# Ledger of designs, part 23: peptides against a protein of PDB entry 5OK6

Target 1, 215 residues: chain A of PDB entry 5OK6
Amino acid sequence: ELPGLDSQWRQIENGESGRERPLRAGESWFLVEKHWYKQWEAYVQGGDQDSSTFPGCINNATLFQDEINWRLKEGLVEGEDYVLLPAAAWHYLVSWYGLEHGQPPIERKVIELPNIQKVEVYPVELLLVRHNDLGKSHTVQFSHTDSIGLVLRTARERFLVEPQEDTRLWAKNSEGSLDRLYDTHITVLDAALETGQLIIMETRKKDGTWPSAQL

## One batch from the design tools (peptide; made by RFdiffusion4, then SolubleMPNN)

Design b1_p10_7_s3 (from b1_p10_7, 5 letters changed)
Fold by OpenDDE base, seed 2:
Structure b1_p10_7_s3 (fold): chain B 215 residues (1-215), chain A 10 residues (1-10)
Amino acid sequence: as target 1 above (215 residues)
Amino acid sequence: SMVDEFRDVE
């Protein structure tokens, strides 16, 4: 059963708990396709629950580039292509209208940047490889706020590196050279790592030499 | 390239 239209509007657009609520780091927010949301706004503001403005089920299909991996299209803009809702508001809309069959929710996290909170719509996808097998990449998603240390740990885990093995990271830069990621305490953002960037995990040899030092 | 050279390192 749908709540009253005024109740729906207050629940979703309430500045304290709805769309306009303050962002808090670690919270989940959800994308809603803009045209659907505008149709919903028109419906609830119209005052007639039996009106022809009924939005139907939530359908975010236009936000996806594929229906296999459910990747977002590049270059989507908040307020133009989608709106962001806090988890509670999203769950209300889904409970009232449903979500298109088989379509996953587009969940994103609030991240804390030095001077701002934002919903991270586009996390960084890095191509992790080993120095001796560049042909076998693991694509892994990271937050811009994740440390290089986490990237290194993740690479070690993906490649089943033993705890006693020493490893370090290199990033392929725009010039095609390799920059060493020496400081593991800086973030992915601070290191200016980008989606699709190749990150090479170098493993130290048993003799204590680094493969890269012999090049 | 340096990346290509790295591929040849076991």
Scores: peptide ipSAE 0.029, ipTM 0.686, DockQ to the pose 0.235
Fold by OpenDDE base, seed 3:
Structure b1_p10_7_s3 (fold): chain B 215 residues (1-215), chain A 10 residues (1-10)
Amino acid sequence: as target 1 above (215 residues)
Amino acid sequence: SMVDEFRDVE
């Protein structure tokens, strides 16, 4: 059953617990397509539950690039393309109106950056490869707040690197050259790694030499 | 070179 229109508005737009509440690191927020949200606003502000302004089911179809992996389109802008809602508000809307059949919720995490809390709508997708087999990539998502050390560990795991094998990372830069990721304690953000960027895991040879040192 | 191989990867 749908709550009263004023109750819906207060619950979703309430500055303490709704759309405008402070972001908190680690919390889940959800994307709602802007047109649907505006239709909902018009409906609940209209004061007539029988209004032709009823928004129907939440439909985020226009936010997705594909319906296979449910990847978001690039370049979506908050307030223009979508609205961010905290988990509680999202779940209320879904319970009241439903979600379009087959669509997953667009869940994102709040991350803590040096001076701001932000919903990380676009995690960094890196292409992990081995220095000796560039044709076999693993696409892996990382937070901007993840360390290069995590990227390295993830690469080692994906490529089944033995614990005794020594490895290091290189990033292909915009100029097509390779930048070595020396500091594993810096973040993906600090390293300025971007989605689609090639990350090369180099494995040290048994003779103690690095493949790159022979080039 | 490894770098050259990487340059050819679009």
Scores: peptide ipSAE 0.029, ipTM 0.676, DockQ to the pose 0.250
Fold by OpenDDE base, seed 4:
Structure b1_p10_7_s3 (fold): chain B 215 residues (1-215), chain A 10 residues (1-10)
Amino acid sequence: as target 1 above (215 residues)
Amino acid sequence: SMVDEFRDVE
């Protein structure tokens, strides 16, 4: 059963638990397609529950590139293409109106950047490869706040690297050269890693030499 | 070079 229109507005738009609440690192927020949200706003502000402005089920279809991987379209802008709702508000809307059948929620995390909290709508997708098999990539998502150390650990796990094997990372830069990721304590953001960037995991040879040193 | 082998993977 739908709550009263004023109650809906208060639950979703309030500054404590709604759309206007402060961002907190680690919390989940959800994207809602802007036109649907505006339709909902018009509906609840209209004061008539039987209005033709009823928004129907939440449908984020226009935000997706595809219905296979449910990747977001590139270049979506908050306030133009979507609104962000905290988990509680999202769950209320889904409970009241439903979500389009088969469509996943667009859940994103709040991250802490040096001077701001942000909902990370676009995590960094890195192409992880081994130095000896460049044709076999693992695409893995990372937060901008994730460390290079996490990228390395993830690469080791994906490639089933044994604990005794020594590994390091290289990033292919815009010039096509390889930049070694020496500091594993810096973040993906600090390293300026971007979506689609090739990250090469180099494994040390049994003789103690690095493959890259032989080039 | 290893780098040259990587160029084709854009």
Scores: peptide ipSAE 0.027, ipTM 0.661, DockQ to the pose 0.242
Fold by OpenDDE base, seed 5:
Structure b1_p10_7_s3 (fold): chain B 215 residues (1-215), chain A 10 residues (1-10)
Amino acid sequence: as target 1 above (215 residues)
Amino acid sequence: SMVDEFRDVE
């Protein structure tokens, strides 16, 4: 059931629990397509529930590049293409208006960066490969705040590396060279890793030598 | 490429 228009506005736009609330690390926020949101704003501000400005179901279709894996289009901008709502506000809107059938919510996490909190709309998608089988990649999503150590652990898990096997990471740089990721305590952001970047997991040989030492 | 060379080491 739709609440009164003023109640909708107060519930979604307030600074305590709505769109304007402070970001907190680890919280879920949701993207809402800008045109839909603006239509909703116009509807609730108009004061007529029977208005032709009724926004209908939330439809984020224009934010997606495909309906298979539901990837976002690149280069979307907050305030231009979408608005961000905290989970409670999102769930209210979905409850009131519905979400387009079959369309997933666009959930994102607040991350803590050195001087700011932000909703991480674009986590980093890395192409994880083994040094001896570069043709078999695992695409894995990471936060910019995730450590290189987590990337390494994830690679080990995906490739079923035994605990006793020693492994290390290399990143393919823009010049096509390989940069070794020595420090596993730095973040994906600190290492300047980017979406689509090839990350090579090297496994130490049983003789104690590294494959790359023969290069 | 360095990647190809790296692959060929094993």
Scores: peptide ipSAE 0.029, ipTM 0.689, DockQ to the pose 0.251

Design b1_p10_7_s4 (from b1_p10_7, 7 letters changed)
Fold by OpenDDE base, seed 2:
Structure b1_p10_7_s4 (fold): chain B 215 residues (1-215), chain A 10 residues (1-10)
Amino acid sequence: as target 1 above (215 residues)
Amino acid sequence: SMVDEYSSVM
């Protein structure tokens, strides 16, 4: 059942689970298309008798690049294209109005950066390859807060590398050269890794030499 | 060769 308009407004905007609540690392937040959200605001502020302002079901179609992979468009801006809601507020709106049929929720995580919490709308997509098979990539998503060690472990897992095999990472830079990722404790952000960047996993030879040392 | 591709990326 749809709650009273004042109750909806209080729950979504001013509640302990409202839009303005503090961000907490690891929590899920959801994107809502701005025009829908503004229509909802107008509806709940206009009073119970104005059915003409009813927002209908949540429709985030304009935020998606495609309806196959449900990738977000690049360059979306908070407060211009979308609003962010905490999970509880999102689930209330979906319960009250529904979500467009077949459209997935746009769930994102709060991350902790050195001086700020933010919702990570655009995590980094890396192209993982092996040094001996550059034509076979695995696209994997990482947080900017993920360690290079996690990228390496993920690459090892995707390529079915045996535990006894020694491996290291190289990043292809904008100049087309390879930078070795020596420190596995730094983050994806600290390493300045970007979406679409090629990451090469090098495997040590059985003779104890590295393939790159022969180049 | 794969070495040439790897060397061209290195």
Scores: peptide ipSAE 0.020, ipTM 0.612, DockQ to the pose 0.445
Fold by OpenDDE base, seed 4:
Structure b1_p10_7_s4 (fold): chain B 215 residues (1-215), chain A 10 residues (1-10)
Amino acid sequence: as target 1 above (215 residues)
Amino acid sequence: SMVDEYSSVM
């Protein structure tokens, strides 16, 4: 059963647990398509539960570029294309109105950047490859706050690298050259890694030489 | 060769 309209508004728009709550690193937030959300706002503000302004089920279809991988469209803007709700508020709306059949929730994490908390709507998708098989990529998502060390570990895991094998990363830059990722403690953000960027995992040869030293 | 592909990326 739907709560009263005022109760809905209070649960969703409050500054403690609703849309206006402070961001906290590691928390889940959810995207809601703006037109649906504005329709919901109009409905609950109208004071008539039987109003023709009833928003129906949450429909985020316009935020997706495809219904196969459920990737977001590029360039979506908070407050223009979507609103962000904390998990509790999202779950309330879903429980009240439902979510469009087959659509996944658009869950995102709050990350801690040097001077701000942000919901990371667009994690960095890196193309992980091996130096000896550039044609076989693994697309993996990383937070901007993830370390290069995590990228390296993830690459090793995806490529089933044995623990005794030494590996290092190279990033293909915009000029088409390779920049070695020397510091594994810096973040994806600090390394200026971008979505779609090719990351090459180089494996040290059994003779102790690096493949790149022979180029 | 795989070396040429690697060298073209390097």
Scores: peptide ipSAE 0.019, ipTM 0.616, DockQ to the pose 0.428
Fold by OpenDDE base, seed 1:
Structure b1_p10_7_s4 (fold): chain B 215 residues (1-215), chain A 10 residues (1-10)
Amino acid sequence: as target 1 above (215 residues)
Amino acid sequence: SMVDEYSSVM
């Protein structure tokens, strides 16, 4: 059953778990398509529950590039294409109106940047490969706040590298050359890694030499 | 550089 229209408005906009609440690192927020949200605003502000302005179920179809992987379109803008809601507000709207059948929720995390909290709508998708088999890529998502050390650990796990084997990373830059990722304590953001970038894991040989040192 | 040589072989 739908709560009263004034109660809906207060809970979603002005509540302690509303749209205007402070961002906190690690919290989940959800995207809602802008036209649906504006239709909902018009409905709850109209004061008539039987109004023809009823928004129907949440439908984020226009935000997706495909219905296979459910990836977002590139270049979506907050306030133009979507609004961000905290998890509690999202779950209320889904409970009241439903979500389009088969469509996943668009969940994102709040990240801590040096001077601001932000909902990370676009995590970095890196193409992980081994130096000796460039044709087998693993696409993995990372936060901009994840360390290069996490990227390296993830690559080691995906390629089943033994704990005693030494590994290091190279990034293919925009000029097509390779930059060695020496510092594993810096973030993906600090390293300026971008979506679609090739990251090469080099494994040290049993003789103690690096493959790249013999080229 | 070693990096340039590695980049040319990949």
Scores: peptide ipSAE 0.019, ipTM 0.609, DockQ to the pose 0.189
Fold by OpenDDE base, seed 5:
Structure b1_p10_7_s4 (fold): chain B 215 residues (1-215), chain A 10 residues (1-10)
Amino acid sequence: as target 1 above (215 residues)
Amino acid sequence: SMVDEYSSVM
């Protein structure tokens, strides 16, 4: 049963647990398509439960680029294309109105940047490859706050690198040259890594030489 | 060769 319209509004729009609450690092937030959300706002503010403004089920279809991988469209803007809700508020809306059949929730994490908390709507998708098989990429998603060390560990895991094998990373830059990712403690953001960027994992040879040193 | 591809990227 739907709660009263005023109760819905207070539950979703409040500054303590709703849309206006402060962001906290590590928390889950959810995207809601802006038109649906505005229709919901109009419905609950209208004060008539039988209004033709009833929003129906949450439908985020317009936010997705595809219905296979459920990738978001590029360039979506908060407040224009979507609103962000904390997990509790999202779950209330889903319980009241439902979510369109087959659509996954668009869950995102709050990350901590040097001066701000932000919901990371677009984590970085890196193309991981081995130096000796550039044609076999693994696309892996990383937070901007993830370390290069995590990227390296993930690459090692994906390529089934033995623990005793030495590996290092290179990033292909916009000029087409390779930059060595020497510092594994810096973040993906600090390294200025971008979605679609090629990251090459180089494995040290058994003779102790690096493949790149022989080029 | 894959080495040539790697060398062209490096």
Scores: peptide ipSAE 0.019, ipTM 0.619, DockQ to the pose 0.510

Design b1_p10_8_s1 (from b1_p10_8, 3 letters changed)
Fold by OpenDDE base, seed 1:
Structure b1_p10_8_s1 (fold): chain B 215 residues (1-215), chain A 10 residues (1-10)
Amino acid sequence: as target 1 above (215 residues)
Amino acid sequence: PLYPDKLPSL
């Protein structure tokens, strides 16, 4: 059953538990398409449950670039294209109105950047490859706050690298050259890694030489 | 520069 309109508004817009609640690192937030959300606001503010302003089910179709991988369109802006809701508020709206059939929720994490918390709407998609087989890529999502060490561990796992094998990363830059990722403690953000960037995992040879040292 | 070692290709 739908709660009373004033109860819905207070539950979703309440600054302690709703849309205006403080961001906390690691928490899940959800995107809601802006026009739907504005229609919902108009409905609950109208005071008539039988109003023609009823928003219907949540429909985020306009936020997706495809219905296969459910990737977001590039360049979406908070407050213009979508509203961010904390998990509790999102789940309330879904329970009350439903979500369009077949659409996945658009879940994102709060990350901590230097002096700011942000919902990471666009995590970094890296193309992981081995130095000796550039044709076999693994696309993996990383947070901007993830370390290069995590990228390296993830590459090792995806390529089934044995623990005794030594590996290192290279990033293909915009000039088409490879920059070595020396510091594994810096973040993806600090390394200025971008979505679609090729990351090459080099494996040390059994003779103790690096493949790149022979180029 | 953060990454001094540049390779043309691997």
Scores: peptide ipSAE 0.024, ipTM 0.633, DockQ to the pose 0.123
Fold by OpenDDE base, seed 5:
Structure b1_p10_8_s1 (fold): chain B 215 residues (1-215), chain A 10 residues (1-10)
Amino acid sequence: as target 1 above (215 residues)
Amino acid sequence: PLYPDKLPSL
């Protein structure tokens, strides 16, 4: 059953548990398409439950690039294209109005950056490859706050690298050259890694030499 | 060290 319109407004638009609540690192937030959200606002503010302004099911279709991978369109802007809701508020709206059939929720995490918390709407998609098989890429999402060490571990796992094998990363830069990722403690953000960037995992040879040292 | 574009030869 739908709560009263005032109760819906108070539940979603409050500073403690609703849209206006402070961001906290590691929390889940959800994207809601802006036009749907504005229609909901108009409905609950109108005071008439039988109004033609009823928003219907949540439909984020316009935020997706495709309905296969459910990737977001590039360049979406908070407050223009979507609204961010904390998990509790999102779950209330879904329970009241439903979500479009087959459409996944757009869940994102709050990350902690220097001096700011932000919902990471666009995690970094890296193209992981082995130095000896550049044609087989694994696309993997990382947070900007993830360490290069995590990228390396993830690459090792995806390529089934044995624990005793020594590996290192290279990033292809904008000039087409390779920058070695020496420091594994810096973040993806600190390394300025970008979506679609090629990350090469080099594996040390059994003779103790690196493939790159022979170039 | 910047390695040139010749990653395909690794």
Scores: peptide ipSAE 0.025, ipTM 0.662, DockQ to the pose 0.476
Fold by OpenDDE base, seed 3:
Structure b1_p10_8_s1 (fold): chain B 215 residues (1-215), chain A 10 residues (1-10)
Amino acid sequence: as target 1 above (215 residues)
Amino acid sequence: PLYPDKLPSL
């Protein structure tokens, strides 16, 4: 059974635990398609449970680029295309109205940037490759707050690099040249890495030389 | 050894 309309409104829109609550680093927030959310607002504000304004199941289909990988469309804007809800509010709405069958929740994390907390709607998707086999890429998502050291470890794991093998990263820049990611302590944000960027893992040769030193 | 910090286009 649905809670009373005023109770729904207070649980989802209250300034302390609802949509307008402060962001906290590491918390999960969820995207809700804007039209559905506005329909829900109209329903609960109308005061009539039998009204034609009933929103039905949550359906985020318009936010997805594809139903295979469930990638978000590029360029979605908060307040225009979607609303962000804290996990508790999202789970209430899903429990009351349901989620479209087979559609995954759009969960995102709050990240801490130097001067702001933000829900990271678009993590950075990097194309990881080996220097000797550029045709075999692994697409991996990283937070802007993840270190280059994590990118390197992830690349080593994906390519089954042995612990004794020495490796380093290069990023293909907008000019088509490769810039070495020499500092592994900086973040993906600090390195200005972007979605779709090619990251090349170079493995040191057994002779102690780097492949790149022969180019 | 000085490793290159930048490589030409691959």
Scores: peptide ipSAE 0.024, ipTM 0.666, DockQ to the pose 0.100
Fold by OpenDDE base, seed 4:
Structure b1_p10_8_s1 (fold): chain B 215 residues (1-215), chain A 10 residues (1-10)
Amino acid sequence: as target 1 above (215 residues)
Amino acid sequence: PLYPDKLPSL
């Protein structure tokens, strides 16, 4: 059963557990399509539960570029295209109205950047490849706050690199050259890695030489 | 091919 309209508004819009809640690193937030959310706001503000303004099921279809991988469209803007709700508020709305059949929730994490907490709507999708087989990529999502060391570990895992094999990363830059990711302690953000960027894992040869030293 | 057959120059 739907709670009273005032109760719905209070659960979703409050500053302690709702939309206005302060962001906290590691928490899950969810995207809600803006038009649906505005219709919900109008419905709960109208004071008539039988109003024609009833929002129906949450429908985020317009936020997706595809219904196969459920990738978000590029360039979506908070407050224009979507609103962010904390997990509790999202789960309330889903329990009350439902989610459109087959649509996954758009869950995102709060990350801590040097001077701000932000919901990371667009994690960095890196194209991981091996130096000896550039045609076989693994697309992997990383947070901007993830270390290059995590990218390297992930690449090693995806390519089934044995523990005794020594590996390092290169990023393909905008000029088409390769920048070596020397510091594994810096973040994806600090390394200025971007979505769609090619990251090359180089494996050290058995003779102790690096493949790149022969280029 | 979308990717070069060889590692680009450093």
Scores: peptide ipSAE 0.025, ipTM 0.650, DockQ to the pose 0.170

Design b1_p10_8_s2 (from b1_p10_8, 4 letters changed)
Fold by OpenDDE base, seed 5:
Structure b1_p10_8_s2 (fold): chain B 215 residues (1-215), chain A 10 residues (1-10)
Amino acid sequence: as target 1 above (215 residues)
Amino acid sequence: PLYPDLLPSL
């Protein structure tokens, strides 16, 4: 059953548990397509439950690049293309109006950056490869707050590297050369890694030499 | 800097 229009407004727009609440690291937020949200705002502000302004089911279709992988379009802007709602508010809207059939929720996490919390709408997609097989990439998403150590561990896992094998990472830079990622404690952000960037995992030879040392 | 074109030859 739909609650009263004023109750819907207060539940979704409040500063304690709604859209205006402070961001907290690790919390889940959800994207809602802007036009749907504006239609909902108009409906609940109109005060007539039988109004032709009824928004219908939540439909985020315009935010997706495809309906196969449910990848977000690039360059979406908060406040223009979508609004962000905390999990509680999102679940209320879904309970009241439904979500378009087969469409997944667009869940994102709050991350803590230097001096700001942000909902990370676009995680960094890295192309992980082995030094000896550059043609076989694994695309993996990382938070900007993830460590290079996590990238390395993930690469080792994806390539089934044995625990006793030594590995290290190289990032392809804008000049087309490789920069070695020496510090594994810095973040993806600190390393200035970008979506689509090639990350090469080098595996140490059994003789204890690195392949790259022979160049 | 290491050049990517040199890595496959390793």
Scores: peptide ipSAE 0.028, ipTM 0.669, DockQ to the pose 0.741
Fold by OpenDDE base, seed 2:
Structure b1_p10_8_s2 (fold): chain B 215 residues (1-215), chain A 10 residues (1-10)
Amino acid sequence: as target 1 above (215 residues)
Amino acid sequence: PLYPDLLPSL
């Protein structure tokens, strides 16, 4: 049974678990399609549960690029295309109205940037490859706050690199050349890595030489 | 600068 309309409004818009609550790093937030959310607002503000303003099931279809990989469309804007809800509020709405059959929730994390918390709607998708086989890529998502060291460890894991093998990263830049990622302590953001960027893992030869030193 | 097209040849 649906809670009273005033109770729904208070739980979702207001209080410690509402839409306007402070962001905290590492917490999950969820995207809700804006038109659905506005219909819900109109419904609960109308005060009539039998109103024709009933929003129905949550349907985020317009936010997805495809129904295969459930990727978000590029360029979605908060407040225009979607609203962000904390996990508690999202779970309330799903329990009350349901989610469209087969659609996954659009879960995102709060990240801590140097001067701001934000929900990271678009993590960075990097194309990880080995220097000797550029045709075999692993697409992996990273936070802008993830270290280059994590990217390197992830590349090593994906390519089943043995612990004794020494490896380093190169990023393909906008000029089509490779920039070496020397500092593994900087973030993906600090390194200015972008979605779709090619990241090349170079493995040191058994003789102790680097393949790139022959170029 | 390294060029990615040269790396597979190594």
Scores: peptide ipSAE 0.066, ipTM 0.782, DockQ to the pose 0.820
Fold by OpenDDE base, seed 3:
Structure b1_p10_8_s2 (fold): chain B 215 residues (1-215), chain A 10 residues (1-10)
Amino acid sequence: as target 1 above (215 residues)
Amino acid sequence: PLYPDLLPSL
């Protein structure tokens, strides 16, 4: 059963615990398609439960570029294309109205940047490859706050690199050359890594030489 | 600068 319209409005739009609440690092927020959310706003503000303004189930289809990998469209803007809700508010709406069958929730994390908290709608998708087999890529998502050390560990795991094998990373830059990622303690943000960027894992040869030293 | 296309040729 749906709660009363005023109760729905207060629960979702409550400035302390709803849509307008402060961001907190590590918390989950969810995207809701803007048109659906505006339809819901009109429904609950109209004061008529039997109104033709009933929003139906949450449908985020227009936010996805594909229904296979459930990737978001590029360039979506908060307040224009979607609304961000804290986990509690999202779960209330899903409980009341449902979510379109087969669609995953669009869950995102609040990240802490040096001067701001932000919902990371677009984590960085890196193309991980080995230096000797560029045709076998692993696309992996990373937070802007993740370290280059995590990227390296993830690459080692995906490529089944043995613990005794020494590895390092290179990033393909906009000029098409490779920049070595020397510092593994800096973040993906600090390294200015971008979605779709090729990251090459170089493995040290058994003779102790690096493949790149022969170029 | 290194070029990725050269690495498999090593």
Scores: peptide ipSAE 0.045, ipTM 0.773, DockQ to the pose 0.771
Fold by OpenDDE base, seed 1:
Structure b1_p10_8_s2 (fold): chain B 215 residues (1-215), chain A 10 residues (1-10)
Amino acid sequence: as target 1 above (215 residues)
Amino acid sequence: PLYPDLLPSL
C-alpha cells in the first residue's frame, strides 16, 4: 500500500534515511533517473493521490548504454541526469512504485577520498592480462580506493597463479609504454589508473629471472 | 618504462 503523500516526502527527502543524510564509507546508494524523481516530487507535493502526475514505476532506461550488461552511460551528472538515494529510501520507492520489469537497480558504494566522501558512480574497469598471453583479458571493476595490492591479488586469482609463484604488475600508459607498479600500497586513484587501461601481470620464471629483464 | 614493441615478446 502506498503511504500518504506527506509521509512519502518525509521518508525520502527529510528522514534519517533520506536523500540529505550524510554519506558514510561502505554504504550503498542507488541512482534514480532525474525526470522520474521530479515527477515523483511533483506528485507528492501536489497533495492529490489520483493526480495525473503519478510517476509510475521507476524507469532508469535512459541511464543505461545497453540492456545486456546494464552499463551506465558515460558522463552522467548528479542532479542533472540522476538523483542519489540511500538504500532505505530506494527500497521504499521500489516497494511503493516498483522498478521497470527486468531492469536492475543501479547500486553504488560510498568511498572515502582524502578530503570527502563520494558515491562512486564509475568504478575503474581494468583489463587484466598475463605477460605471455595478452589476448586473454579479464575485465574487473575496482574502486579508486582499492590498493594496487588488491589488483595484484585479483589478477593472481583470475589467472589461477600458485601461491609460490612471484608476480608483479605493469600498467600500459597513454603513450603505449609500460609503467611498473612498484608500490602495492598506493590506491588505483594514486596510480592514476583509468577505465579500459591494460594491466599486465608478469610471472617470475622458474630460473628466478623476470621475462621483462630479458628485453 | 618498457617500450611498446617489447610487449609481444613478454
Scores: peptide ipSAE 0.026, ipTM 0.708, DockQ to the pose 0.544

